Peptides against a protein of PDB entry 4BOS. Designs and how they scored, part 117

Target 1, 163 residues: chain A of PDB entry 4BOS
Amino acid sequence: PVLTRTVVPADNSCLFTSVYYVVEGGVLNPACAPEMRRLIAQIVASDPDFYSEAILGKTNQEYCDWIKRDDTWGGAIEISILSKFYQCEICVVDTQTVRIDRFGEDAGYTKRVLLIYDGIHYDPLQRNFPDPDTPPLTIFSSNDDIVLVQALELADEARRRRQ
Target 2, 163 residues: chain A of PDB entry 4BOS as posed
Amino acid sequence: PVLTRTVVPADNSALFTSVYYVVEGGVLNPACAPEMRRLIAQIVASDPDFYSEAILGKTNQEYCDWIKRDDTWGGAIEISILSKFYQCEICVVDTQTVRIDRFGEDAGYTKRVLLIYDGIHYDPLQRNFPDPDTPPLTIFSSNDDIVLVQALELADEARRRRQ

## One batch from the design tools (peptide; made by RFdiffusion4, then SolubleMPNN)

Design b1_p24_7_s3 (from b1_p24_7, 16 letters changed)
Fold by OpenDDE base, seed 1:
Structure b1_p24_7_s3 (fold): chain B 163 residues (1-163), chain A 24 residues (1-24)
Amino acid sequence: as target 1 above (163 residues)
Amino acid sequence: MEKLKEELAEANAKLRATQEAFKA
């Protein structure tokens, strides 16, 4: 089994497309972003005490309007919210630093999904199997640390290609 | 909850700073 990257469009909504891909078991749907953006805005608006200006960098209402634009990029706030919404740990391997940022790691989720991030673009990760009849896996056990090692290896290879 | 807020703020500062700098 090999951990591989599925390249999604760089259309400003790559984070949403990537998350949707992994949590839905490998469904590529670039049209999912508008609804996911609205979902995030709804959740942010529902808890202004938690999602304060200190976290958002702007007022709660301004952020909600901002994230619903089709050209704004998602970040850690969106990943955190989506982790809670889908009830899974979201692990982001960074190709610039070759480290993994884990979201939802203390929530007790039984499943984890993985994204790869290069500083400006997100892609989903999947495990491919030697048997061509076995479909790729995007949802892993939260106890599967081997996939994290494979993600780091993949990130290190990506970093080397840019050197 | 307070710990989570601090962790989220830290992560967002790193990720958002990179993205905003590129878009500008």
Scores: peptide ipSAE 0.238, ipTM 0.767, DockQ to the pose 0.485
Fold by OpenDDE base, seed 4:
Structure b1_p24_7_s3 (fold): chain B 163 residues (1-163), chain A 24 residues (1-24)
Amino acid sequence: as target 1 above (163 residues)
Amino acid sequence: MEKLKEELAEANAKLRATQEAFKA
């Protein structure tokens, strides 16, 4: 089995598309973004004490309106929220630094999913199997550290291609 | 809780820095 990248559209909603892909077991649906943005806004709005202007960089209401736009990019706030919502660890491997940022690491989730980030674009990662009848795996055990090593290898290779 | 906020802010700076530069 090998870890591979599925390139999703660079339509400003790649983070949402990528998260949806991995948490739904490998379903590519760019149309998921509006509802996911709405979900983020709802959760942000529900806790203005935590999601303060200090964290958001703007008022809670302004952020909710901003993230619901189809041309704004999600970040760690969105990943953190989606990790909690889907009850899984979300691991983001960065091709620029060859590091993995883990969201939900201390929550005790039994599942993890992986994204690859190049500084401007997010893509989902999946494990492909030699048997063509076996569908790719996108949801891993939170104890599967091999997949993290494979993700780092992908990131390192991507970085080398840019050098 | 405050520690979590700081960690989230730091992560967001990393994972959205370039994205913010390209936002409409």
Scores: peptide ipSAE 0.234, ipTM 0.766, DockQ to the pose 0.469
Fold by OpenDDE base, seed 3:
Structure b1_p24_7_s3 (fold): chain B 163 residues (1-163), chain A 24 residues (1-24)
Amino acid sequence: as target 1 above (163 residues)
Amino acid sequence: MEKLKEELAEANAKLRATQEAFKA
């Protein structure tokens, strides 16, 4: 079994496409972004006390309008929200630092999914199996630390290729 | 919750910083 990267379009919505891919078991659907943006805006609007200007960098309402644009980039705020919504840990391996940022790690989720981030673009990660009849796995056990090691190895390899 | 907010802010600053720098 090997952890591999699936390249999704760099259309400003790669984060949403990547999250959708892993939580839906490997379904590539770039058209999912508008609805996911709306979902995030809805969640943010529902809790202005937590999602304050200090967190958002703008007013709650301004953020909601901003995130629903088709050309704004998602980040940690959006990942944390999606982690809670899908009830899974979202692990982002950064190829610039070869480190993993874990979202939802303290929520007690039994599932984890993995993304790879290069500073401007997100892609989903999946585990491929030797058996061609076994489909790739995108949802892992939160106890599966081997996948985290594999993600770090993948990120390190990516970093070496760039430098 | 304050700890969570701080962690989220830090993570967001890291991610947004690289993205905003690229956009500029």
Scores: peptide ipSAE 0.222, ipTM 0.769, DockQ to the pose 0.537
Fold by OpenDDE base, seed 2:
Structure b1_p24_7_s3 (fold): chain B 163 residues (1-163), chain A 24 residues (1-24)
Amino acid sequence: as target 1 above (163 residues)
Amino acid sequence: MEKLKEELAEANAKLRATQEAFKA
């Protein structure tokens, strides 16, 4: 089995598209972004005590309006929220640092999904199997550390290509 | 909960800082 990336559009909503892809088992739907942005805004608005200005960098209301724009980029806040919403660990492998940021790792989720991040763009990762009739896997066991190693290898290869 | 807030803020600051730099 080989871990590979699916390049999604660089349309400012790549994070949302990528998350949707992996949590839905490999469904590429760039049109999912507006709804996911609204979901983020709804969750942020629902808990102004947690999602304070200290966390958001702006007022709760301002952030909600901001994230619903079609040209604003998601970040760790969105990943954390989506991790909770989909009840899965979201692992982001960074090609710049060749490290994995894990969101929801202490929540006790049984599932994990993986994204690859280059500093400005997110893509989803999937495991391809030798048998062409076996569909790629995007949802892994939270105990599957092999996939994390494979993600690091993929990121390291990407970094080496840039050097 | 407070620890989670700090960790999230730190992670987001790094990601947002990088993204904003390239958006300009």
Scores: peptide ipSAE 0.223, ipTM 0.769, DockQ to the pose 0.566

Design b1_p24_7_s4 (from b1_p24_7, 15 letters changed)
Fold by OpenDDE base, seed 2:
Structure b1_p24_7_s4 (fold): chain B 163 residues (1-163), chain A 24 residues (1-24)
Amino acid sequence: as target 1 above (163 residues)
Amino acid sequence: MKALKEALAAANAALRARQAAFNA
């Protein structure tokens, strides 16, 4: 089995598309972004004490309006919220630094999903199997640290290709 | 809670490093 990258459109909503892909078991749906953006805005609006200007960089209301635009990028705030919403650990491997940022790692989730990030774009990761009748795996055990090693190897190779 | 917010803010800065330039 090998860990592979599925390239999603670079339409400013790649984070949302990538998260949707992995948590739904490998469903590519770029049209999912508007609904996910609205979900983020709803959750942010529901807790203005936590989602303060210090965290958001703007007022709570301004952020909610901003994230619902079709051309604004998601970040760690969105990943954290989606991790909690889908009850899974979201691991982001960064090809620029060859490091993994883990979200939801202390929440006790049993599931783990992986994204790859190059500084301007997110893509989902999946495990492909030699048996063509076995579909790719996008949801892993939170105890599967082998997949994290594979993700780091994939990121290191990606970095070498750009340098 | 403060430590969590600071960590989240730092991670957000890293994961949105070029957003200001692209969305300007």
Scores: peptide ipSAE 0.090, ipTM 0.719, DockQ to the pose 0.544
Fold by OpenDDE base, seed 5:
Structure b1_p24_7_s4 (fold): chain B 163 residues (1-163), chain A 24 residues (1-24)
Amino acid sequence: as target 1 above (163 residues)
Amino acid sequence: MKALKEALAAANAALRARQAAFNA
């Protein structure tokens, strides 16, 4: 089995598209972003004590309005929220640093999904199998550390190509 | 909770896409 990336559009909503892809088992839907942005805004608005200006860099209301724009980029705040919403770990492998940031690691989820990030773009990761009749896997066991090693290898190769 | 907030803020600095730089 080999871990590969599926390139999604660079349309300002690649994070949302990528998350949707992996949590839905490999469904590419670039139109998913508006509703996901609204979901984020609702969750942020619901807990102004946690989602304070210290976390958001803006007032709670300003952030909610900002993230609902079609042209604003998500980050760790959105990933954290989506991890909890979908009840899975979201692991982001960064090609700039060859590190994996894990969201939901201590929540006890049995599932994990993986994204690859290069500083300006997110793509989803999937495991492909030698048997062509076996569909790619996007949802892994949270105990599957082999997939994390494979993700690091993929990120390292990506970094090497840019240097 | 305090540690979580700090960790999230730090992670966001690293994982928030560099839109301003990209658009410049």
Scores: peptide ipSAE 0.135, ipTM 0.752, DockQ to the pose 0.545
Fold by OpenDDE base, seed 3:
Structure b1_p24_7_s4 (fold): chain B 163 residues (1-163), chain A 24 residues (1-24)
Amino acid sequence: as target 1 above (163 residues)
Amino acid sequence: MKALKEALAAANAALRARQAAFNA
């Protein structure tokens, strides 16, 4: 089994596309972004006490309008929200630092998904199997630490290619 | 939820900082 990267379009919505891909078991659908952006906005709007200007960098309403634009980038706020929405740990391996940021790790979720991030682009990760009849896996056990090691190796390789 | 809020803010600041640098 090998962990591989599926390159999604760099259309400003790569985070949403990548999350959708992994949580849906490997479905590539860039058209999912508008609805996911609206979902984020709805959740942000529903809790202005938590999603304050201190976190958002702008008013709650301004953020909601901003994130619904088709050219704005998602970040940790979006990942955190999507982790809770899909009830899974979202692990982001950063190719610049070769480290994993885990969202939802303290929520007690039984499953985790993995993204790879280079500072300006997100892609989903999947495990491929030697058996051609076995489909790739995108949803892992939250106890599967081997996949995290594989993700770090993949990120390190990506970093070395840029050196 | 203070700790969580601070952690999220810090994580987002780091991500946004890199995005800002790219867009600059």
Scores: peptide ipSAE 0.167, ipTM 0.752, DockQ to the pose 0.551
Fold by OpenDDE base, seed 1:
Structure b1_p24_7_s4 (fold): chain B 163 residues (1-163), chain A 24 residues (1-24)
Amino acid sequence: as target 1 above (163 residues)
Amino acid sequence: MKALKEALAAANAALRARQAAFNA
């Protein structure tokens, strides 16, 4: 079993496409972004006390309008919201720093999914199996720390290729 | 809650750095 990346379109919505891919078990749907952006805006609008200007960098209303644009990039705010919505830990391995940022790690979720980030693009990660009849795995046990090690190895290799 | 907000802000700075440059 090996951890690999599936390249999704670089259309400013790669985070949303990547999250959808892993939480749906490996379904590539680039058209999912508009609805996911709407979902983010609704959740942000519902809690202006938490999603304050200090967190958002702009007013709550301005952020909601901004994230619904088709050319704005999702970040940690979106990942944290999607982690809660899908009730799973979302782990992002950063190829620039070879670090894993974990969202939902203390929420008690039983499952985790993984993304890879290079500073300008998100892609989903999956585990491929030697048996071609066994489909790739995108949803892992939250106790599977081996997949985190594999993600770091993948990120380190990616970083070395670009340096 | 304060710790969570601070952690989220820090993570967002790292994971949206290129977006900030794009908007500038």
Scores: peptide ipSAE 0.132, ipTM 0.734, DockQ to the pose 0.511

Design b1_p24_8_s1 (from b1_p24_8, 7 letters changed)
Fold by OpenDDE base, seed 5:
Structure b1_p24_8_s1 (fold): chain B 163 residues (1-163), chain A 24 residues (1-24)
Amino acid sequence: as target 1 above (163 residues)
Amino acid sequence: EAEALAEKAAERKALDARFYAAIA
């Protein structure tokens, strides 16, 4: 089995598209972003004590309005929220640093999904199998550390291509 | 375009840095 990336559109909503892809088992839907942005805004608005100006750099309301724009980028806040919403670890491998940030790792989730990030774009990762009739896997066991190693290898190769 | 992308990346990075510090 080989871990591969599926390139999604670079339309400012690649994070949302990528998360949707992996948590839904490999469904590519670039139109998913507006609803996911609304979900983020709802969660942020629900906890202004945690999502404070000290974190957001703007008022809670301003952030909610900002993230709902179609041209703003999601990031760690969104990944953290989506991890909790979908009840899974979201592991992001960075091709610039060749490191994995794990969101939800202490929550006790039994499942994990993986994204690859290059600093300006997110793509989903999937495991392909030798049998072409076996569909790719996007949801892994949270105990599957081999997939994390494969993700690091994939990121390292991507990094070398840019050097 | 590259300049615009760099600006967005920097803005998001700064935002997320505060978040990472808060949940560390």
Scores: peptide ipSAE 0.690, ipTM 0.943, DockQ to the pose 0.889
Fold by OpenDDE base, seed 3:
Structure b1_p24_8_s1 (fold): chain B 163 residues (1-163), chain A 24 residues (1-24)
Amino acid sequence: as target 1 above (163 residues)
Amino acid sequence: EAEALAEKAAERKALDARFYAAIA
């Protein structure tokens, strides 16, 4: 089995598209972003004590309005929220640092999904099988350490290609 | 275009940095 990336559009909503892809088992839907942005805004608005101006750099309401725009980028806040919403660990491998940031790692989730990030763009990762009758896998066991190793290898290769 | 992209990246990086610090 080989871990590969599926390049999604760089339309400012790549994070949302990528998350949707992996949690839905490999469904590419670039139109998913508006509803996901609304979900983020709803959750941020529900906890103004945690999502404070100190974190957001703007008022809670301003952030909610901002993230609902179609031209703003999601990030760690969104990944953290989506991890909780979908009840899965979201692992992001960074091609610049060749490290994995794990969201939801302490929540006890049984499922894990993976994204690859280069500083300006997110893509989903999937495991391809040699058997053509076996579809690619995007949802892994949270105990699957092999997939993390493969993700690091993929990120390292990507980093070397840019050097 | 490149400047706009860099600005968005910097803005998001600042947001994420504050968040990471808060959950550390």
Scores: peptide ipSAE 0.694, ipTM 0.943, DockQ to the pose 0.884
Fold by OpenDDE base, seed 2:
Structure b1_p24_8_s1 (fold): chain B 163 residues (1-163), chain A 24 residues (1-24)
Amino acid sequence: as target 1 above (163 residues)
Amino acid sequence: EAEALAEKAAERKALDARFYAAIA
């Protein structure tokens, strides 16, 4: 089995597309972004005490409006929210630092999904199997640390290619 | 556009930095 990335469109919504891809078992749906953005806004709006201006750098309402734009980028806030929403650990391997940020790692989720991030773009990761009739796996056990090692290997290779 | 892309990246990075600090 090999961990591979599926390149999704760089349309400002790659994070949402990538998350949707992995949590839905490998479904590429770039049209998922607007609804996911609305979900983010809803959750942010629901907790202005946590999602305060101190964190957002703008009012809660302003952030909600901002993230619902089709040209704004999601990030750690969105990943954190989506981790909770989908009840899975979201692991993001950064090709610039060759590190994995784990969202939801302490929540006790049984499942994890993986994204690869280069600083400006998110892509989903999947495990491909030798048997072509076996569909790629995007949802892993939260105990599967081998997949994290493989993700780091991918990131390291990507970094070396840029240097 | 490279400049716009860099600006977006910087904006998001700054935003996320505050978030990371808050959840740390």
Scores: peptide ipSAE 0.692, ipTM 0.943, DockQ to the pose 0.913
Fold by OpenDDE base, seed 4:
Structure b1_p24_8_s1 (fold): chain B 163 residues (1-163), chain A 24 residues (1-24)
Amino acid sequence: as target 1 above (163 residues)
Amino acid sequence: EAEALAEKAAERKALDARFYAAIA
């Protein structure tokens, strides 16, 4: 089995498209972003005490409006929220640093999904199998450390290509 | 444009940094 990257459109909504892809078992749907942005806004709005100006750099309402724009980028806040929503650990391997940021790692989830990030773009990761009749895997066990090693290898290769 | 991408990246990075600090 090999871990591979599926390139999604660089349309400012790559994070949402990538998360949707992995949590839905490999479904590419670039049109998923508007509803996911709305979901983020809804969750942010539900807890203004936590999602305060101190964190957001703007009012809670302003952030909700901002993240619902089709040209703004999601990030750690969105990943954290989506991790909780989908009840899975979201692991992001960074090709610039060759390290993995794990969201939801202390929540006790049994599942994990993986994204690859280069500083300006997110893509989903999947495990391909030699049997062509076996569909790629995007949802892994939270105990599967092999997939994390494979993700680091993939990120390292990407970094070398840019140097 | 590279400049536009850099600005968006910087904005998101600053935002995420505050969040990381809050959940650390």
Scores: peptide ipSAE 0.697, ipTM 0.944, DockQ to the pose 0.885

Design b1_p24_8_s2 (from b1_p24_8 with H1M A3E A7R R15L F20Y I23L)
Fold by OpenDDE base, seed 2:
Structure b1_p24_8_s2 (fold): chain B 163 residues (1-163), chain A 24 residues (1-24)
Amino acid sequence: as target 1 above (163 residues)
Amino acid sequence: MAEELARKAAERAALDARFYAALA
């Protein structure tokens, strides 16, 4: 088994598409973004004390309106929210730094999903199996540290190709 | 365009930096 990336469209909503892909077991649905953006806005709006202007750099309402635009990028805030929403650890391997940011790592989730990030684009990661009839795996055990090693290897190779 | 991507990347990075700082 090998960890591979599935390239999703670079349509400003790659984060949402990628998250949806992995949490739904490998379903590519670029149309998922608007609803996911609304979900983010709803959750942000529900907790103005945490999602304050100090964090957002704008009012809570302004951020909600901003993230619902189809041309704005999601990031750590969205990943954090989606991790909690889907009750899974979301691990993002960065090809620029070859580091993994783990969202929800201390929440006690049993599931882990992985994304790969290059600074401007998110893609989902999946484990392919030798048997072509065995579908790729996108949801891993939160105890599966091998997949994290594989993700780092994948990111390191990507970095080497750019340097 | 490259400049637009760079702007968006910087904007998101700045935003997320504040978030990370708040979680630290």
Scores: peptide ipSAE 0.647, ipTM 0.937, DockQ to the pose 0.919
Fold by OpenDDE base, seed 5:
Structure b1_p24_8_s2 (fold): chain B 163 residues (1-163), chain A 24 residues (1-24)
Amino acid sequence: as target 1 above (163 residues)
Amino acid sequence: MAEELARKAAERAALDARFYAALA
């Protein structure tokens, strides 16, 4: 079994496309972003005390309007929200630092999904199997630390390709 | 293109940094 990345479009919504891909078991749907952006805005709006101006750098309402634009980038806030929404740990391996940020790691989720990030683009990760008839796996056990090692190896290789 | 990407990256990074700090 080998961990691989599926390259999704760089259309400003790659985070949403990537998350959708992994949580839906490998479904590529670049058109999923508008609905996911609305979901983010709804959750942000529901808790203005937590999602305060101190965090957002703008009013809660302004952030909600901003994230719903089709040309703005999602990030840690969105990943955190989506982790809770889908009830899974979202692990993001960064090819610049070769480190993994884990979202939802303390929530007790049984499932884990992985993304790879290079600073300007997100892609989903999947495990391919030797048997061509066995479909790739995108949802892992939260106890599967081997997949995290494989993700780090993949990120390290990507980093070396840029050097 | 490079300037636009850099601007968006910096904007998101600054936003996320405040978020991480709030969670720490």
Scores: peptide ipSAE 0.642, ipTM 0.936, DockQ to the pose 0.896
Fold by OpenDDE base, seed 4:
Structure b1_p24_8_s2 (fold): chain B 163 residues (1-163), chain A 24 residues (1-24)
Amino acid sequence: as target 1 above (163 residues)
Amino acid sequence: MAEELARKAAERAALDARFYAALA
């Protein structure tokens, strides 16, 4: 089995598209972003004490309006929220640092999904199988550390290509 | 375009840094 990257459009909503892809078992739907942005805004708005100006750098409402724009980038806040929403660990491998940031690692989730990030773009990762009748896997066991190793290898290869 | 990407990247990074600090 090989871990591979599926390139999604660089339309400012790549994070949302990538998360949707992995949590839905490999469904590419760039049109998912508006609703996912709304979901983020809804959850942020529901807890203004936590999502305060000290964190957001703007009012809670301003952030909600900002993240709902089609040209703004999601990040750690969104990944954290989506991890909780989908009840899975979201692991992001960074091609610049060859590190994996794990969101939801302390929540006791039984499953994990993986994204690859290069500093300006997110893509989903999937495990492909030799049997063409076996669909790619995007949802892994939270105990599957092999997939994390494979993700690091993929990131390292990407970094080398840029050097 | 590079300037725009750099701006967005920096903006998101600063935002995320505050979030990470809050989680720690």
Scores: peptide ipSAE 0.662, ipTM 0.939, DockQ to the pose 0.896
Fold by OpenDDE base, seed 3:
Structure b1_p24_8_s2 (fold): chain B 163 residues (1-163), chain A 24 residues (1-24)
Amino acid sequence: as target 1 above (163 residues)
Amino acid sequence: MAEELARKAAERAALDARFYAALA
């Protein structure tokens, strides 16, 4: 079994496309972003005490309007929200630092999904199997530490290719 | 084009930094 990345379009919505891909079992749908952005805005709006100006750098309402634009980038806020929404741990391996940031790790979720991030772009990760009749896996057990090791190896190789 | 990417990257980085600080 090999962990591989699927390169999604760099259309300002790569985070949303990548998350959708992994949580839906490997479905590439770049058109998913508008609805996911609306979901983020809805959840942010529901908790103005937590999502305050101190965090957002703008009013809660301004952020909601901003994230719904088709040209703005999602980030840690969106990942944390989507982790809770899909009830899964979202692990992001960074190719610049070769570290994994885990979102939802304390929530007790039984499943995890993985993304790879280079500072400006997100891609989904999947496990491919040698048997061609076995489809790629995007949803892993939260106890599967092997996939985290494989993600780090993949990130390290990506970093080396840029050096 | 590169300038636009840099602007967006910096904007998101600043936003995420505030978020991480709030969670720490």
Scores: peptide ipSAE 0.637, ipTM 0.935, DockQ to the pose 0.823

